# Peptides against a protein of PDB entry 5B16, part 1

Scores and structures below are computed, not measured.

Target 1, 136 residues: chain A of PDB entry 5B16
Amino acid sequence: TPSRINHNERLEFLGDAVVEFLTSVHLYYLFPSLEEGGLATYRTAIVQNQHLAMLAKKLELDRFMLYAHGPDLCRESDLRHAMANCFEALIGAVYLEGSLEEAKQLFGRLLFNDPDLREVWLNYPLHPLQLQEPNT
Target 2, 136 residues: chain A of PDB entry 5B16 as posed
Amino acid sequence: TPSRINHNERLEFLGDAVVEFLTSVHLYYLFPSLEEGGLATYRTAIVQNQHLAMLAKKLELDRFMLYAHGPDLCRESDLRHAMANCFQALIGAVYLEGSLEEAKQLFGRLLFNDPDLREVWLNYPLHPLQLQEPNT
Unless a header shows other numbers, all headers, positions and changes below count from the first letter of the chain.
Peptide ipSAE is a variant of ipSAE made for these designs: the mean of its two directions, with the distance scale d0 fixed at 1.0 Angstrom where the peptide's residues are scored. Compare it only between designs on the same protein; published cut-offs may not carry over.
A fold fails the geometry check if it doesn't show the stated peptide or something in it is severely misdrawn.

## One batch from the design tools (peptide; aimed at target 1 L30 T41 I46 V120)

Design b1_p9_3 (made by RFdiffusion4)
Pose (drawn by RFdiffusion4):
Structure b1_p9_3 (pose): chain A 136 residues (1-136), chain P 9 residues (1-9)
Amino acid sequence: as target 2 above (136 residues)
Amino acid sequence: LLEELEERL
């Protein structure tokens, strides 16, 4: 009778929705002219596990992760996938303890390497229907 | 796609 609640699958399950939300909102507001197709395309291109793993390496998560040796089969696939999932677990935990803005800042800073692109991603404009009318 | 995203931003 093993304990499955001691994993990061809980914070991964949360992080999945967290990353999905951040990507959805940022890709939504930064492109008020782009339809659902491009939005889903960019979103699915970002939420990809390989991309999330390479993005996870920027945090050196492979050095801080509790990845144990498997029975016999242990390729790069298990390691990188573990990084991908653990990253979601991390941003889920940041979303939980810290505010949502801290998840926005984390994922935003981790996404674009150029600091000049981050200023746009983090500071998304209001909706066009809100832009025309300042008050109401 | 990501390159296109960077160019657009």

Design b1_p9_8_s2 (made by RFdiffusion4, then SolubleMPNN; its pose is not in this set)
Fold by OpenDDE base, seed 2:
Structure b1_p9_8_s2 (fold): chain B 136 residues (1-136), chain A 9 residues (1-9)
Amino acid sequence: as target 1 above (136 residues)
Amino acid sequence: LEEIRKYLL
């Protein structure tokens, strides 16, 4: 059985890919005329450690990290990296135990505080129920 | 991100 640390690192590995994938898919559909370079730039902005750390803070993951590892996270950069990794591990866990759709929903809810922006983001691509029942 | 927000509106 892998250690707890090993398990967290594996979840982070998976979550990194999930975050990258979801971001890529949504950007691709939302910006159909944007060239690859622009898509890559927007993706980088969304998935960079600084941004993911901000998303993690919305879940108060910083409190958990500081309570458990405060002495090791005195530097802002260290905390940011740890927060980003923790966020990726969380997304990885949601995908693993739930589904890609559940990971998508969680990630989208955190990306935007504005409900209207959330809805636009989350509907690209359209939810399966919307595709099957567009008039309901 | 601000650019993304503007284009989504």
Scores: peptide ipSAE 0.256, ipTM 0.859, DockQ to the pose 0.203
OpenDDE base, seeds 1, 3, 4, 5: peptide ipSAE 0.239, 0.217, 0.198, 0.233; ipTM 0.851, 0.848, 0.833, 0.853

## One batch from the design tools (peptide; aimed at target 1 L27 L30 T41)

Design b1_p10_3_s3 (made by RFdiffusion4, then SolubleMPNN; its pose is not in this set)
Fold by OpenDDE base, seed 1:
Structure b1_p10_3_s3 (fold): chain B 136 residues (1-136), chain A 10 residues (1-10)
Amino acid sequence: as target 1 above (136 residues)
Amino acid sequence: LLEELEELLR
């Protein structure tokens, strides 16, 4: 049986791809006139460790991290990376045990505190072929 | 950049 650490790293691996994918898809469809450079720039801003750490903080994962790994997280940069990784693992778990839709909903709820922006992000029409894809 | 993104969504 794999250790909890190994399992978390595997979830992080999966979650990283899910976050990247969801971000890419939403940006692509929401901004059909935005060039590749702009799409890539906004994607980077959304998925970079500093931002994901902020999203993780909304879930109070910082308290968990400090409790479990406090001595190893003395530097803010270390905490930021750990928080980002933990957030990715969480999204990975939601995708794995739930669906891409559930991961999308959670991610969107955290991305925007403004309900109006959240609704635009989450409810923008996707390509019809995407409705045929499996949830997991 | 995130603020700019929010403006684009409005």
Scores: peptide ipSAE 0.576, ipTM 0.948, DockQ to the pose 0.888
OpenDDE base, seeds 2, 3, 4, 5: peptide ipSAE 0.553, 0.565, 0.571, 0.567; ipTM 0.944, 0.946, 0.947, 0.946

Design b1_p10_5 (made by RFdiffusion4)
Pose (drawn by RFdiffusion4):
Structure b1_p10_5 (pose): chain A 136 residues (1-136), chain P 10 residues (1-10)
Amino acid sequence: as target 2 above (136 residues)
Amino acid sequence: LLEELEELLR
């Protein structure tokens, strides 16, 4: 009778929705002219596990992760995939303890390497229907 | 796609 609740699968399950939300909102507001197709395309291109793993490496998560040796089979696939999932667990935990803005700042800073692109991603404009009318 | 996204944001 093993304990499954001691894993990061809980914070991964949360982080999945967290990353999905951040990507959806940012890709929504930064492109008020782009339809659902491009939005889903960019979103599915970002939430990809390989991309999330390479993005996770920027945090050196491979050095801080509790990855144990398997029975016999242990390829790069398990390691990188573990990084991908553990990253979602991390941003889920940051979303939980810290505010949502801290998840926005974390994922935003991790996405674009150029600091000049982060200023746009993090500071998304209001909706066009809100832009025309300042008050109401 | 990510390169295109960076160009659009610039």

Design b1_p10_8_s4 (made by RFdiffusion4, then SolubleMPNN; its pose is not in this set)
Fold by OpenDDE base, seed 1:
Structure b1_p10_8_s4 (fold): chain B 136 residues (1-136), chain A 10 residues (1-10)
Amino acid sequence: as target 1 above (136 residues)
Amino acid sequence: LLEELEELLR
């Protein structure tokens, strides 16, 4: 049986791809006139460790991290990376045990505190072929 | 950049 650490790293691996994918898809469809450079720039801003750490903080994962790994997280940069990784693992778990839709909903709820922006992000029409894809 | 993104969504 794999250790909890190994399992978390595997979830992080999966979650990283899910976050990247969801971000890419939403940006692509929401901004059909935005060039590749702009799409890539906004994607980077959304998925970079500093931002994901902020999203993780909304879930109070910082308290968990400090409790479990406090001595190893003395530097803010270390905490930021750990928080980002933990957030990715969480999204990975939601995708794995739930669906891409559930991961999308959670991610969107955290991305925007403004309900109006959240609704635009989450409810923008996707390509019809995407409705045929499996949830997991 | 995130603020700019929010403006684009409005």
Scores: peptide ipSAE 0.576, ipTM 0.948, DockQ to the pose 0.888
OpenDDE base, seeds 2, 3, 4, 5: peptide ipSAE 0.553, 0.565, 0.571, 0.567; ipTM 0.944, 0.946, 0.947, 0.946

## One batch from the design tools (peptide; made by RFdiffusion4, then SolubleMPNN; aimed at target 1 L30 T41; its pose is not in this set)

Design b1_p11_4_s3
Fold by OpenDDE base, seed 4:
Structure b1_p11_4_s3 (fold): chain B 136 residues (1-136), chain A 11 residues (1-11)
Amino acid sequence: as target 1 above (136 residues)
Amino acid sequence: SVLQELEEMLR
C-alpha cells in the first residue's frame, strides 16, 4: 500500500543517515592519522549499495525480498538495490524504535565475520565528549 | 579490495 511504501522510504531515509554517521564516527576515531580522502574511500566502500546488500544477505533479506517482491526483482541489480534499501530501512527502524547504540551493535556485528575485528570496531574508545542520542 | 584493506588496518 502507499502508506507502507511511504513509511519504508522514510525509514530508509533515516537509516541511510544512521549508517553514514556510524561509519564516519568509527573510521574517524579508529584511524586518527588517515587523511580525509582515505576516510571517504573506506566509508564509500562500507555504505555503498553493493556492500549493504551483502550485509542484508546475512540477515537473509534476500529470501524475504524474493518471497515478497519476486516479480519486481527479476534482475540481480534490482534485487541488490532493493536489499540495500531494505537494510537501511531496518537500521532506521532499529534506531527509531530502539537506540543509536542498538543500531551500532547490529551494524557492527554484520560488518565483520571475524569476531576480533568486530570487537575492535565496536569497542574502540571514542572521544569522551560524545553527543547524546537525539530524541526519537 | 578496499574492504580487505580496511580489515588489514584493523588488525
Scores: peptide ipSAE 0.703, ipTM 0.963, DockQ to the pose 0.882
OpenDDE base, seeds 1, 2, 3, 5: peptide ipSAE 0.699, 0.698, 0.695, 0.697; ipTM 0.962, 0.962, 0.962, 0.961

## One batch from the design tools (peptide; made by RFdiffusion4; aimed at target 1 L30 T44 W121)

Design b2_p14_5
Pose (drawn by RFdiffusion4):
Structure b2_p14_5 (pose): chain A 136 residues (1-136), chain P 14 residues (1-14)
Amino acid sequence: as target 2 above (136 residues)
Amino acid sequence: SSLQEELDRIVEER
């Protein structure tokens, strides 16, 4: 009778929705002209596990992760995939303890390497229907 | 824009 609640699968389950939300909102507001197709395309291109793993390496998560040796089979696939999932668990935890804005800042800073692109991603404009009318 | 170009690169790499 093992304990499954001691994993990061909980914070991964949360982080999946967190990353999905951040990507959805940012890709929504930064492109008020782009339809659903491009939005889903960019989103599915960002939430990809391989991309989330390479993005996770920027936090050196492979050095801080509790990855144990398997029975016999232990390729790069298990390691990188573990990084990918553990990253979602991390941002899920940051979303939980810290505010949502802290998840926005984390994922935003981690996405674009150029600091000049981050200022746009983090500071998304209002909706066009809100832009025309300042008050109501 | 530069932002769109960077996002297109991510799509191409996928």

## One batch from the design tools (peptide; made by RFdiffusion4, then SolubleMPNN; aimed at target 1 V120; its pose is not in this set)

Design b2_p15_6_s2
Fold by OpenDDE base, seed 3:
Structure b2_p15_6_s2 (fold): chain B 136 residues (1-136), chain A 15 residues (1-15)
Amino acid sequence: as target 1 above (136 residues)
Amino acid sequence: SKLEEIRRLLDELVA
């Protein structure tokens, strides 16, 4: 229904912001010597539709999408776009119904298959040089 | 190192 579609679009809107924010924060902490351009490049790569669709596939959202919307997803690019949007809506829902921490944990678990790398991503300490920056 | 490995994975996404 139009109402349900509108609700999903609103969740996508929220989820897009959450994914962007979480990505930015973790990159900032992990790479204290990387210039803004480099940080932005990595952020773009992480949040692009192709990558978010891959993360969605880890949750088997592809099976869900094909089951529910198969006839409308005849092109691979259409499926990828739909999966990315669905992923954003999911993150938005997790944040809305749970917390930013829960969204962070879910996102981190999907970003890295290696649990050791996942731990570094999620819990990397603030670098001393970052403490010298003005508080904004 | 773990950080270097993360960097490598991110570089793959950029490519």
Scores: peptide ipSAE 0.708, ipTM 0.959, DockQ to the pose 0.854
OpenDDE base, seeds 1, 2, 4, 5: peptide ipSAE 0.703, 0.703, 0.708, 0.701; ipTM 0.957, 0.957, 0.957, 0.958

## One batch from the design tools (peptide; aimed at target 1 T41 V120 W121)

Design b2_p17_2_s3 (made by RFdiffusion4, then SolubleMPNN; its pose is not in this set)
Fold by OpenDDE base, seed 1:
Structure b2_p17_2_s3 (fold): chain B 136 residues (1-136), chain A 17 residues (1-17)
Amino acid sequence: as target 1 above (136 residues)
Amino acid sequence: REELLRRLEERLEELVR
């Protein structure tokens, strides 16, 4: 595969982990009495391809995807999957070139249209160690 | 804050459906 494709796949790999991590952390603190099964259910719902594709659409990635990859995205499911992957790659890139905080902010802004819910999600108290940025 | 958490959970439940 071309180098660009490999790079995108690597970013997707990283972004997937970042999205899952951020989701897990916020759910853990937002719902201190919720059992693991409930936490996992919410996490799955948040990070599923259908939802991530919707978030990607908010960034208008669909317009670019159809322009660049239209022939390969004939099925709705294919487009959804590609959109989700693209979203993960984007988050991965934001984390890589920016910070976990920047990824958190972007993801949180997209997760909730309601500003009050967004505020609760983004600013809920987290463990101090979870606020540390990786040293690279 | 409790009300906001409730609303947030409702939104999450919508995603679960």
Scores: peptide ipSAE 0.647, ipTM 0.947, DockQ to the pose 0.875
OpenDDE base, seeds 2, 3, 4, 5: peptide ipSAE 0.645, 0.648, 0.647, 0.639; ipTM 0.946, 0.945, 0.945, 0.943; seeds 3, 4, 5 fail the geometry check

Design b2_p17_3_s2 (made by RFdiffusion4, then SolubleMPNN; its pose is not in this set)
Fold by OpenDDE base, seed 3:
Structure b2_p17_3_s2 (fold): chain B 136 residues (1-136), chain A 17 residues (1-17)
Amino acid sequence: as target 1 above (136 residues)
Amino acid sequence: MDKVLAELEEEIRKLAE
Protein backbone atom coordinates (compact mmCIF):
# COMPACT_ATOMS: atom_id res chain seq x y z
CA THR B 1 0.00 0.00 0.00
CA PRO B 2 1.44 3.38 -1.02
CA SER B 3 2.09 6.08 1.55
CA ARG B 4 -0.01 9.23 1.82
CA ILE B 5 2.76 11.18 0.13
CA ASN B 6 2.83 8.73 -2.73
CA HIS B 7 -0.95 8.97 -3.02
CA ASN B 8 -0.84 12.76 -3.18
CA GLU B 9 1.86 12.67 -5.84
CA ARG B 10 -0.26 10.30 -7.88
CA LEU B 11 -3.26 12.63 -7.56
CA GLU B 12 -1.10 15.54 -8.66
CA PHE B 13 0.02 13.55 -11.69
CA LEU B 14 -3.59 12.87 -12.64
CA GLY B 15 -4.74 16.41 -11.91
CA ASP B 16 -2.01 17.90 -14.07
CA ALA B 17 -3.32 15.95 -17.03
CA VAL B 18 -6.94 16.89 -16.30
CA VAL B 19 -6.17 20.60 -16.05
CA GLU B 20 -4.16 20.46 -19.27
CA PHE B 21 -6.91 18.57 -21.08
CA LEU B 22 -9.79 20.77 -19.92
CA THR B 23 -7.88 23.91 -20.79
CA SER B 24 -7.02 22.61 -24.24
CA VAL B 25 -10.55 21.49 -25.04
CA HIS B 26 -12.21 24.73 -23.98
CA LEU B 27 -9.70 26.90 -25.84
CA TYR B 28 -10.10 24.75 -28.94
CA TYR B 29 -13.87 25.29 -29.03
CA LEU B 30 -13.84 28.91 -27.88
CA PHE B 31 -11.46 30.00 -30.63
CA PRO B 32 -12.06 27.93 -33.78
CA SER B 33 -10.03 30.30 -35.94
CA LEU B 34 -7.07 30.80 -33.63
CA GLU B 35 -3.82 29.23 -34.78
CA GLU B 36 -1.98 26.63 -32.69
CA GLY B 37 0.53 29.17 -31.44
CA GLY B 38 -2.18 31.35 -29.99
CA LEU B 39 -3.94 28.40 -28.38
CA ALA B 40 -0.67 27.25 -26.85
CA THR B 41 0.06 30.71 -25.49
CA TYR B 42 -3.28 30.89 -23.69
CA ARG B 43 -2.91 27.34 -22.39
CA THR B 44 0.54 28.03 -21.03
CA ALA B 45 -0.72 31.10 -19.20
CA ILE B 46 -3.64 29.19 -17.67
CA VAL B 47 -1.78 26.09 -16.48
CA GLN B 48 1.49 27.61 -15.27
CA ASN B 49 2.21 27.29 -11.56
CA GLN B 50 1.84 31.01 -10.87
CA HIS B 51 -1.71 31.00 -12.17
CA LEU B 52 -2.71 27.72 -10.54
CA ALA B 53 -1.44 29.10 -7.25
CA MET B 54 -3.75 32.08 -7.70
CA LEU B 55 -6.65 29.72 -8.23
CA ALA B 56 -5.61 27.79 -5.14
CA LYS B 57 -5.69 31.01 -3.15
CA LYS B 58 -9.35 31.45 -4.06
CA LEU B 59 -9.95 28.19 -2.20
CA GLU B 60 -7.92 29.50 0.74
CA LEU B 61 -5.35 26.77 0.32
CA ASP B 62 -2.71 29.28 1.39
CA ARG B 63 -4.19 29.32 4.88
CA PHE B 64 -4.15 25.54 4.94
CA MET B 65 -0.57 25.35 3.71
CA LEU B 66 0.76 27.85 6.21
CA TYR B 67 -1.04 26.10 9.04
CA ALA B 68 0.19 22.63 8.13
CA HIS B 69 3.57 23.35 6.53
CA GLY B 70 4.49 26.89 7.48
CA PRO B 71 8.08 26.27 8.53
CA ASP B 72 8.90 24.73 5.16
CA LEU B 73 7.20 27.44 3.10
CA CYS B 74 8.95 30.61 4.19
CA ARG B 75 9.62 31.79 0.64
CA GLU B 76 6.80 32.97 -1.59
CA SER B 77 8.10 30.87 -4.46
CA ASP B 78 7.96 27.74 -2.31
CA LEU B 79 4.41 28.51 -1.25
CA ARG B 80 3.27 29.14 -4.82
CA HIS B 81 4.78 25.90 -6.03
CA ALA B 82 3.21 23.92 -3.20
CA MET B 83 -0.17 25.57 -3.78
CA ALA B 84 -0.05 24.79 -7.48
CA ASN B 85 0.75 21.15 -6.74
CA CYS B 86 -2.03 20.99 -4.17
CA PHE B 87 -4.47 22.47 -6.66
CA GLU B 88 -3.55 19.82 -9.21
CA ALA B 89 -4.01 17.10 -6.60
CA LEU B 90 -7.42 18.54 -5.72
CA ILE B 91 -8.56 18.53 -9.34
CA GLY B 92 -7.23 15.00 -9.67
CA ALA B 93 -9.21 13.92 -6.63
CA VAL B 94 -12.39 15.58 -7.90
CA TYR B 95 -12.02 13.76 -11.20
CA LEU B 96 -11.17 10.44 -9.55
CA GLU B 97 -13.92 10.46 -6.93
CA GLY B 98 -16.48 12.41 -8.94
CA SER B 99 -16.34 13.02 -12.66
CA LEU B 100 -14.66 15.03 -15.38
CA GLU B 101 -17.77 17.22 -15.42
CA GLU B 102 -17.31 18.07 -11.76
CA ALA B 103 -13.67 18.89 -12.35
CA LYS B 104 -14.70 21.06 -15.31
CA GLN B 105 -17.24 22.97 -13.24
CA LEU B 106 -14.87 23.61 -10.36
CA PHE B 107 -12.02 24.66 -12.61
CA GLY B 108 -14.22 26.95 -14.69
CA ARG B 109 -15.69 28.63 -11.65
CA LEU B 110 -12.23 29.49 -10.38
CA LEU B 111 -10.80 30.65 -13.71
CA PHE B 112 -12.89 33.82 -13.89
CA ASN B 113 -14.31 36.15 -11.28
CA ASP B 114 -16.82 37.47 -13.81
CA PRO B 115 -19.85 35.18 -13.95
CA ASP B 116 -20.50 36.13 -17.57
CA LEU B 117 -17.07 34.89 -18.56
CA ARG B 118 -17.63 31.71 -16.57
CA GLU B 119 -20.82 31.03 -18.45
CA VAL B 120 -19.16 31.43 -21.83
CA TRP B 121 -16.25 29.21 -20.83
CA LEU B 122 -18.40 26.44 -19.36
CA ASN B 123 -21.16 26.31 -21.98
CA TYR B 124 -19.13 25.68 -25.10
CA PRO B 125 -19.29 22.17 -26.62
CA LEU B 126 -17.48 19.34 -24.88
CA HIS B 127 -15.18 16.77 -26.38
CA PRO B 128 -17.02 13.57 -27.35
CA LEU B 129 -15.17 11.58 -24.69
CA GLN B 130 -16.42 13.96 -22.01
CA LEU B 131 -20.00 13.53 -23.16
CA GLN B 132 -19.70 9.76 -22.77
CA GLU B 133 -18.15 9.71 -19.31
CA PRO B 134 -20.50 8.36 -16.65
CA ASN B 135 -21.17 10.19 -13.42
CA THR B 136 -20.60 8.67 -10.00
CA MET A 1 1.10 35.96 -17.47
CA ASP A 2 -1.15 38.81 -16.41
CA LYS A 3 -1.14 40.41 -19.84
CA VAL A 4 -1.90 37.15 -21.62
CA LEU A 5 -4.70 36.28 -19.20
CA ALA A 6 -6.13 39.77 -19.51
CA GLU A 7 -6.14 39.40 -23.27
CA LEU A 8 -7.86 36.04 -22.96
CA GLU A 9 -10.60 37.49 -20.78
CA GLU A 10 -11.12 40.29 -23.27
CA GLU A 11 -11.44 37.82 -26.12
CA ILE A 12 -13.92 35.72 -24.16
CA ARG A 13 -15.89 38.87 -23.33
CA LYS A 14 -16.19 39.58 -27.04
CA LEU A 15 -17.69 36.13 -27.50
CA ALA A 16 -20.35 37.01 -24.93
CA GLU A 17 -21.44 40.06 -26.95
Scores: peptide ipSAE 0.674, ipTM 0.949, DockQ to the pose 0.862
OpenDDE base, seeds 1, 2, 4, 5: peptide ipSAE 0.670, 0.667, 0.672, 0.674; ipTM 0.948, 0.947, 0.948, 0.948

Design b2_p17_4_s2 (made by RFdiffusion4, then SolubleMPNN; its pose is not in this set)
Fold by OpenDDE base, seed 3:
Structure b2_p17_4_s2 (fold): chain B 136 residues (1-136), chain A 17 residues (1-17)
Amino acid sequence: as target 1 above (136 residues)
Amino acid sequence: SEKLKKIEELLKKLVEE
């Protein structure tokens, strides 16, 4: 039986791939004319530690991290890195125990505070029956 | 299109960070 620490690292490994995949797919469809370099640039920005840590903060994981690992996180950069890893582990767990769709929904919900932008991110490209909807 | 532009603007801001 693997240790709890080992299990978390395994979840991070899985979550990292899920976040990378979801980001890639959504960017690919959102920007059909954007060159590979541009897509890669946006992907890097979305999945970088400081951004994932920001998403983790929306779930108040910072409070959790300080409680559980405060002495080990004396620097802000250490906290960001740990929170990013924790976020990946969370996404990995959601995918593992739930589905890719559930991971997609959670990730999208956190990426955008504006519900209209969130809707575009989650549902682009539009299904033919959705083309009648204006204001996109 | 308007919303897509707003998304792109947010992404550009992330790139600058």
Scores: peptide ipSAE 0.672, ipTM 0.950, DockQ to the pose 0.870
OpenDDE base, seeds 1, 2, 4, 5: peptide ipSAE 0.670, 0.669, 0.670, 0.668; ipTM 0.949, 0.949, 0.949, 0.949; seeds 1, 2, 4, 5 fail the geometry check

Design b2_p17_6 (made by RFdiffusion4)
Pose (drawn by RFdiffusion4):
Structure b2_p17_6 (pose): chain A 136 residues (1-136), chain P 17 residues (1-17)
Amino acid sequence: as target 2 above (136 residues)
Amino acid sequence: EETLEELEEKIRELAEE
């Protein structure tokens, strides 16, 4: 009778929705002209596990992760995939303890390497229907 | 990868504005 609640699969389950939300909102507001197709395309291109793993390496998560040695089979696939999932667990935890804005800042700062692109991603404009009318 | 490069270019255009 093992304990499955001691994993990061909980914070991964949360982080999945967290990363999905951040990507959806940012890709929504930063492209008020783009339809659902491009939005889903960019989103599915970002939420990809390989991309999330390479993005996780920027936090050196491979050095701080509790990855144990398997029975015999232990390829790079298990390690990078573990980084991908553990990253979602991390941003889920940041979303939980810290505010949602801290998840926005974390994912935003981790996405674009150029600091000049982050200023746009983090500071998304209002909706065009809100832009025309300042008050209501 | 190409989609991400396109996304970076579009974000860069916004940043230059």

Design b2_p17_6_s2 (made by RFdiffusion4, then SolubleMPNN; from b2_p17_6, 6 letters changed)
Fold by OpenDDE base, seed 3:
Structure b2_p17_6_s2 (fold): chain B 136 residues (1-136), chain A 17 residues (1-17)
Amino acid sequence: as target 1 above (136 residues)
Amino acid sequence: DEVLKELEERLRKLAEE
């Protein structure tokens, strides 16, 4: 059977796609007049390891990482990369065992501390993710 | 991140519509 490490890597792989997909969909509908280059720029900023690590910190994953993998994470860049991967794995797990909607909600809540911005991101304008319940 | 700040500003404008 695959090791737990391999399983986590697989979840990370899935989560990476989910994060990018959700980001792309929201940006696409939020900014219908924005050129592809602009959309890509925002997406890159949102999904880059530096940012995902920051989101992971909001969930206090840094405490978990230091406890479980401290000796291997003495460098800030190593910790950031590991936290980003862990965040992706988490989103992957939420999608896999929960739903895309749940992943969407979790991700959106973490993206912005401002409730007004959260509301815009998640609910305006209406897009396909809000029109039907996910089948996952 | 300046890009994210710009995004937030654009979202804020949408919130005002």
Scores: peptide ipSAE 0.665, ipTM 0.948, DockQ to the pose 0.867
OpenDDE base, seeds 1, 2, 4, 5: peptide ipSAE 0.664, 0.641, 0.594, 0.615; ipTM 0.947, 0.944, 0.935, 0.940; seeds 2, 4 fail the geometry check

Design b2_p17_8_s4 (made by RFdiffusion4, then SolubleMPNN; its pose is not in this set)
Fold by OpenDDE base, seed 3:
Structure b2_p17_8_s4 (fold): chain B 136 residues (1-136), chain A 17 residues (1-17)
Amino acid sequence: as target 1 above (136 residues)
Amino acid sequence: STEEILQELEEKLRELA
């Protein structure tokens, strides 16, 4: 049987792909006239560890990490990296046990503090085939 | 910086709101 560590690493692997995919899809359709370089720049900013760690902090994962793994987190950079990994694993778990829609909703809600921006991000029309695809 | 890029993104999203 796989260890808990292996399970978490596998969830992180899946979550990384889900975050990358959701970010790419939304940027692509929100900005149809934006060149590839601009799309890539925004995607990089959204999915990099320091930003994902900030999103994780909104869920108070920092308190959890310090409680469970405090001795292993000797510097701020270590905490950020761990929180980013934890966030990816969380998104992976939500997708795996729930749906892509649930992962999308959670991710989008955390991306922006402004509810108007959340609405634009989450409710912008996607490709017809994407709208009809299963959520699981 | 990352913060500046994200702020620019929010400004672009506001134009769509």
Scores: peptide ipSAE 0.683, ipTM 0.955, DockQ to the pose 0.875
OpenDDE base, seeds 1, 2, 4, 5: peptide ipSAE 0.681, 0.673, 0.683, 0.680; ipTM 0.954, 0.953, 0.955, 0.954

## One batch from the design tools (peptide; made by RFdiffusion4; aimed at target 1 E119)

Design b2_p18_8
Pose (drawn by RFdiffusion4):
Structure b2_p18_8 (pose): chain A 136 residues (1-136), chain P 18 residues (1-18)
Amino acid sequence: as target 2 above (136 residues)
Amino acid sequence: EEVLEELEEKIRELKEER
């Protein structure tokens, strides 16, 4: 009778929605002219596990992760996938303890390497229907 | 990869407009 609640699958389950939300909102507000197609395309291109793994390497998550040796089969696939999932667990936890803004800042800073692109991603403009009318 | 490059270019264009 093993314990499954001691894993990061809980914070991964949360992080999945967190990362999905951040990508959806940022890709929504930064492109008020783009339809659903491009939004889903960019989103699915970002939430990809390989991309999340390479993005996880920027935090050196492979050095801090509790990845144990398997029975016999242990390829790069298990390691990188583990990084991908553990990253979602991390941003889920940051979303939980810290505010949502801290998840926005984390994922935003981790996405674009150029600091000049981060200022746009993090500071998304208001909706066009809100832009025209300042008050109401 | 191409989609991410296109996204980076579009974000860069928005930055230049600012």

## One batch from the design tools (peptide; made by RFdiffusion4; aimed at target 1 Y42)

Design b2_p19_5
Pose (drawn by RFdiffusion4):
Structure b2_p19_5 (pose): chain A 136 residues (1-136), chain P 19 residues (1-19)
Amino acid sequence: as target 2 above (136 residues)
Amino acid sequence: TEATLEELEEKIRELHEER
């Protein structure tokens, strides 16, 4: 009778929705002209596990992760996939303890390497229907 | 997927230049 609640699958389950939300909102507001197609395309291109693993490496998560040796089979696939999932678990936890803004800042800073692109991603403009009318 | 991310980076850069 093993314990499954001691894993990061809980914070991964949360992080999945967290990353999905951040990507959805940022890709929504930064492109008020783009339809659902491009939004889903960019979103599915970002939430990809391989991309999330390479993005996770920027945090050196492979050095801080509790990845144990498997029975016999242990390829790069298990390691990188573990990084991908553990990253979601991390941003889920940051979303939980810290505010949602801290998840926005984390994922935003981790996405674009150029600091000049982060200023746009983090500071998304209001909706066009809100832009025309300042008050109401 | 990589080409889509490059396109996204270019579009974000254009928005930054417009500011």

## One batch from the design tools (peptide; made by RFdiffusion4, then SolubleMPNN; aimed at target 1 T41 F112; its pose is not in this set)

Design b2_p20_5_s3
Fold by OpenDDE base, seed 3:
Structure b2_p20_5_s3 (fold): chain B 136 residues (1-136), chain A 20 residues (1-20)
Amino acid sequence: as target 1 above (136 residues)
Amino acid sequence: SENEKILEELEEKLRELAEE
């Protein structure tokens, strides 16, 4: 039986792929005239540890991290990295135990505080996952 | 940071789409 650490790392591995995939799909459909370099730039920015850690903070994962791993997170950079990893693991778990649609909705809700931007990200143009929601 | 600026640019692009 793998350790909890190994399990978390496996979820991170999966979550990283899910986050990158969702980000890629949304950017691809939202900006049909944007070149690959621009798409890649936005994707990189979205999936950076610093940004994912910020998203994790919205879920109060920092409080969770300090509770579970406080002694090992004395530096801010360590906390950010841990939070980003935890966020990836969470998305991985949501996908694994739920659906890609659920992961999409959660991720999209966290990406933007502005409801108008959130709606654009999630709904415009019509996302393929929305069309396949009953099947996911 | 540079990444924050990029994200701000993204939000602006999305805002433009929201206004269409």
Scores: peptide ipSAE 0.671, ipTM 0.947, DockQ to the pose 0.867
OpenDDE base, seeds 1, 2, 4, 5: peptide ipSAE 0.663, 0.661, 0.664, 0.664; ipTM 0.945, 0.945, 0.946, 0.946

## One batch from the design tools (peptide; made by RFdiffusion4; aimed at target 1 A45 F112)

Design b2_p21_2
Pose (drawn by RFdiffusion4):
Structure b2_p21_2 (pose): chain A 136 residues (1-136), chain P 21 residues (1-21)
Amino acid sequence: as target 2 above (136 residues)
Amino acid sequence: AAHEEALEELEERIRELAEER
């Protein structure tokens, strides 16, 4: 009778929705002219596990992760996938303890390497229907 | 490959917004 609650699958399950939300909101507000197609395309291009793993490497998660040796089969696939999932678990935890803004800052700073692109991603403008009318 | 191309397009579009600012 093993314990499955001691994993990071809980914070991965949360992080999945966290990353999905951040990507959806940012890709929504930064492109008020783009339809659902491009939004889903960019979103599915970002939430990809390989991309999330390469993005996870920027945090050196492979050095801090508790990845144990498997029975016999242990390829790069398991390691990188573990990084991908553990990253979601990390941003889920940051979303939980720290505010949502801290998840926005984390994912935003991790996405674009150029600091000049982060200023746009993190500071998304208001909706066009809100832009025309300042008050109401 | 398609996802890489979409990410390069996304970066270009974000860069254009950054230049406009």

Design b2_p21_5
Pose (drawn by RFdiffusion4):
Structure b2_p21_5 (pose): chain A 136 residues (1-136), chain P 21 residues (1-21)
Amino acid sequence: as target 2 above (136 residues)
Amino acid sequence: AAHEAALEELEEKIRELAEER
């Protein structure tokens, strides 16, 4: 009778929705002219596990992760995939303890390497229907 | 390859927005 609640699958399950939300909102507001197709395309291109793993490496998560040796089979696939999932667990936890803005800042800073692109991603403009009318 | 190309397009479009600012 093993304990499955001691994993990061809980914070991964949360992080999945967290990363999905951040990507959806940012890709929504930064492109008020783009339809659903491009939004889904960019979103599915970002939430990809391989991309999330390579993005996870920027945090050196492979050095801090509790990855144990498997029975016999242990390829790069298991390691990178573990980084991908553990990253979602991390941003889920940051979303939980810290505010949502801290998840926005984390994922935003981790996405674009150029600091000049982060200023746009993090500071998304208001909706066009809100832009025309300042008050109401 | 398609996801990489979409990310390159996204970076380009974000860069254009940054230059406009």

Design b2_p21_8
Pose (drawn by RFdiffusion4):
Structure b2_p21_8 (pose): chain A 136 residues (1-136), chain P 21 residues (1-21)
Amino acid sequence: as target 2 above (136 residues)
Amino acid sequence: SPELEELEEKIREIAEERKEE
């Protein structure tokens, strides 16, 4: 009778929705002309596990992760996938303790390497229907 | 990937437009 609640699969389950939300909102507001197709395309291109693993390496998560040795089979696939999942668990925890804005800042700073692109991603403009009318 | 490169280019264009204003 093992304990499955001691994993990060909980915070991964939360992080999945967190990353999905951040990517959806940012890709939504930064492209008020782009339809659902491009939005889903960019979103699915970002939430990809390989991309999330390479993006996780920027936090050196492979050095701080509790990855144990397997029975015999232990390729790079298990390690990178573990990084991908653990990253979602991390941003899920940041979303939980820290505010949602802290998740926005984390994922935003981790996405674009150029600091000049982060200022756009983090500071998304209002909706065009809100842009025309300042008050209501 | 090409889709991510396109996304980076479009974000860069928005950043240039904001610098010009």

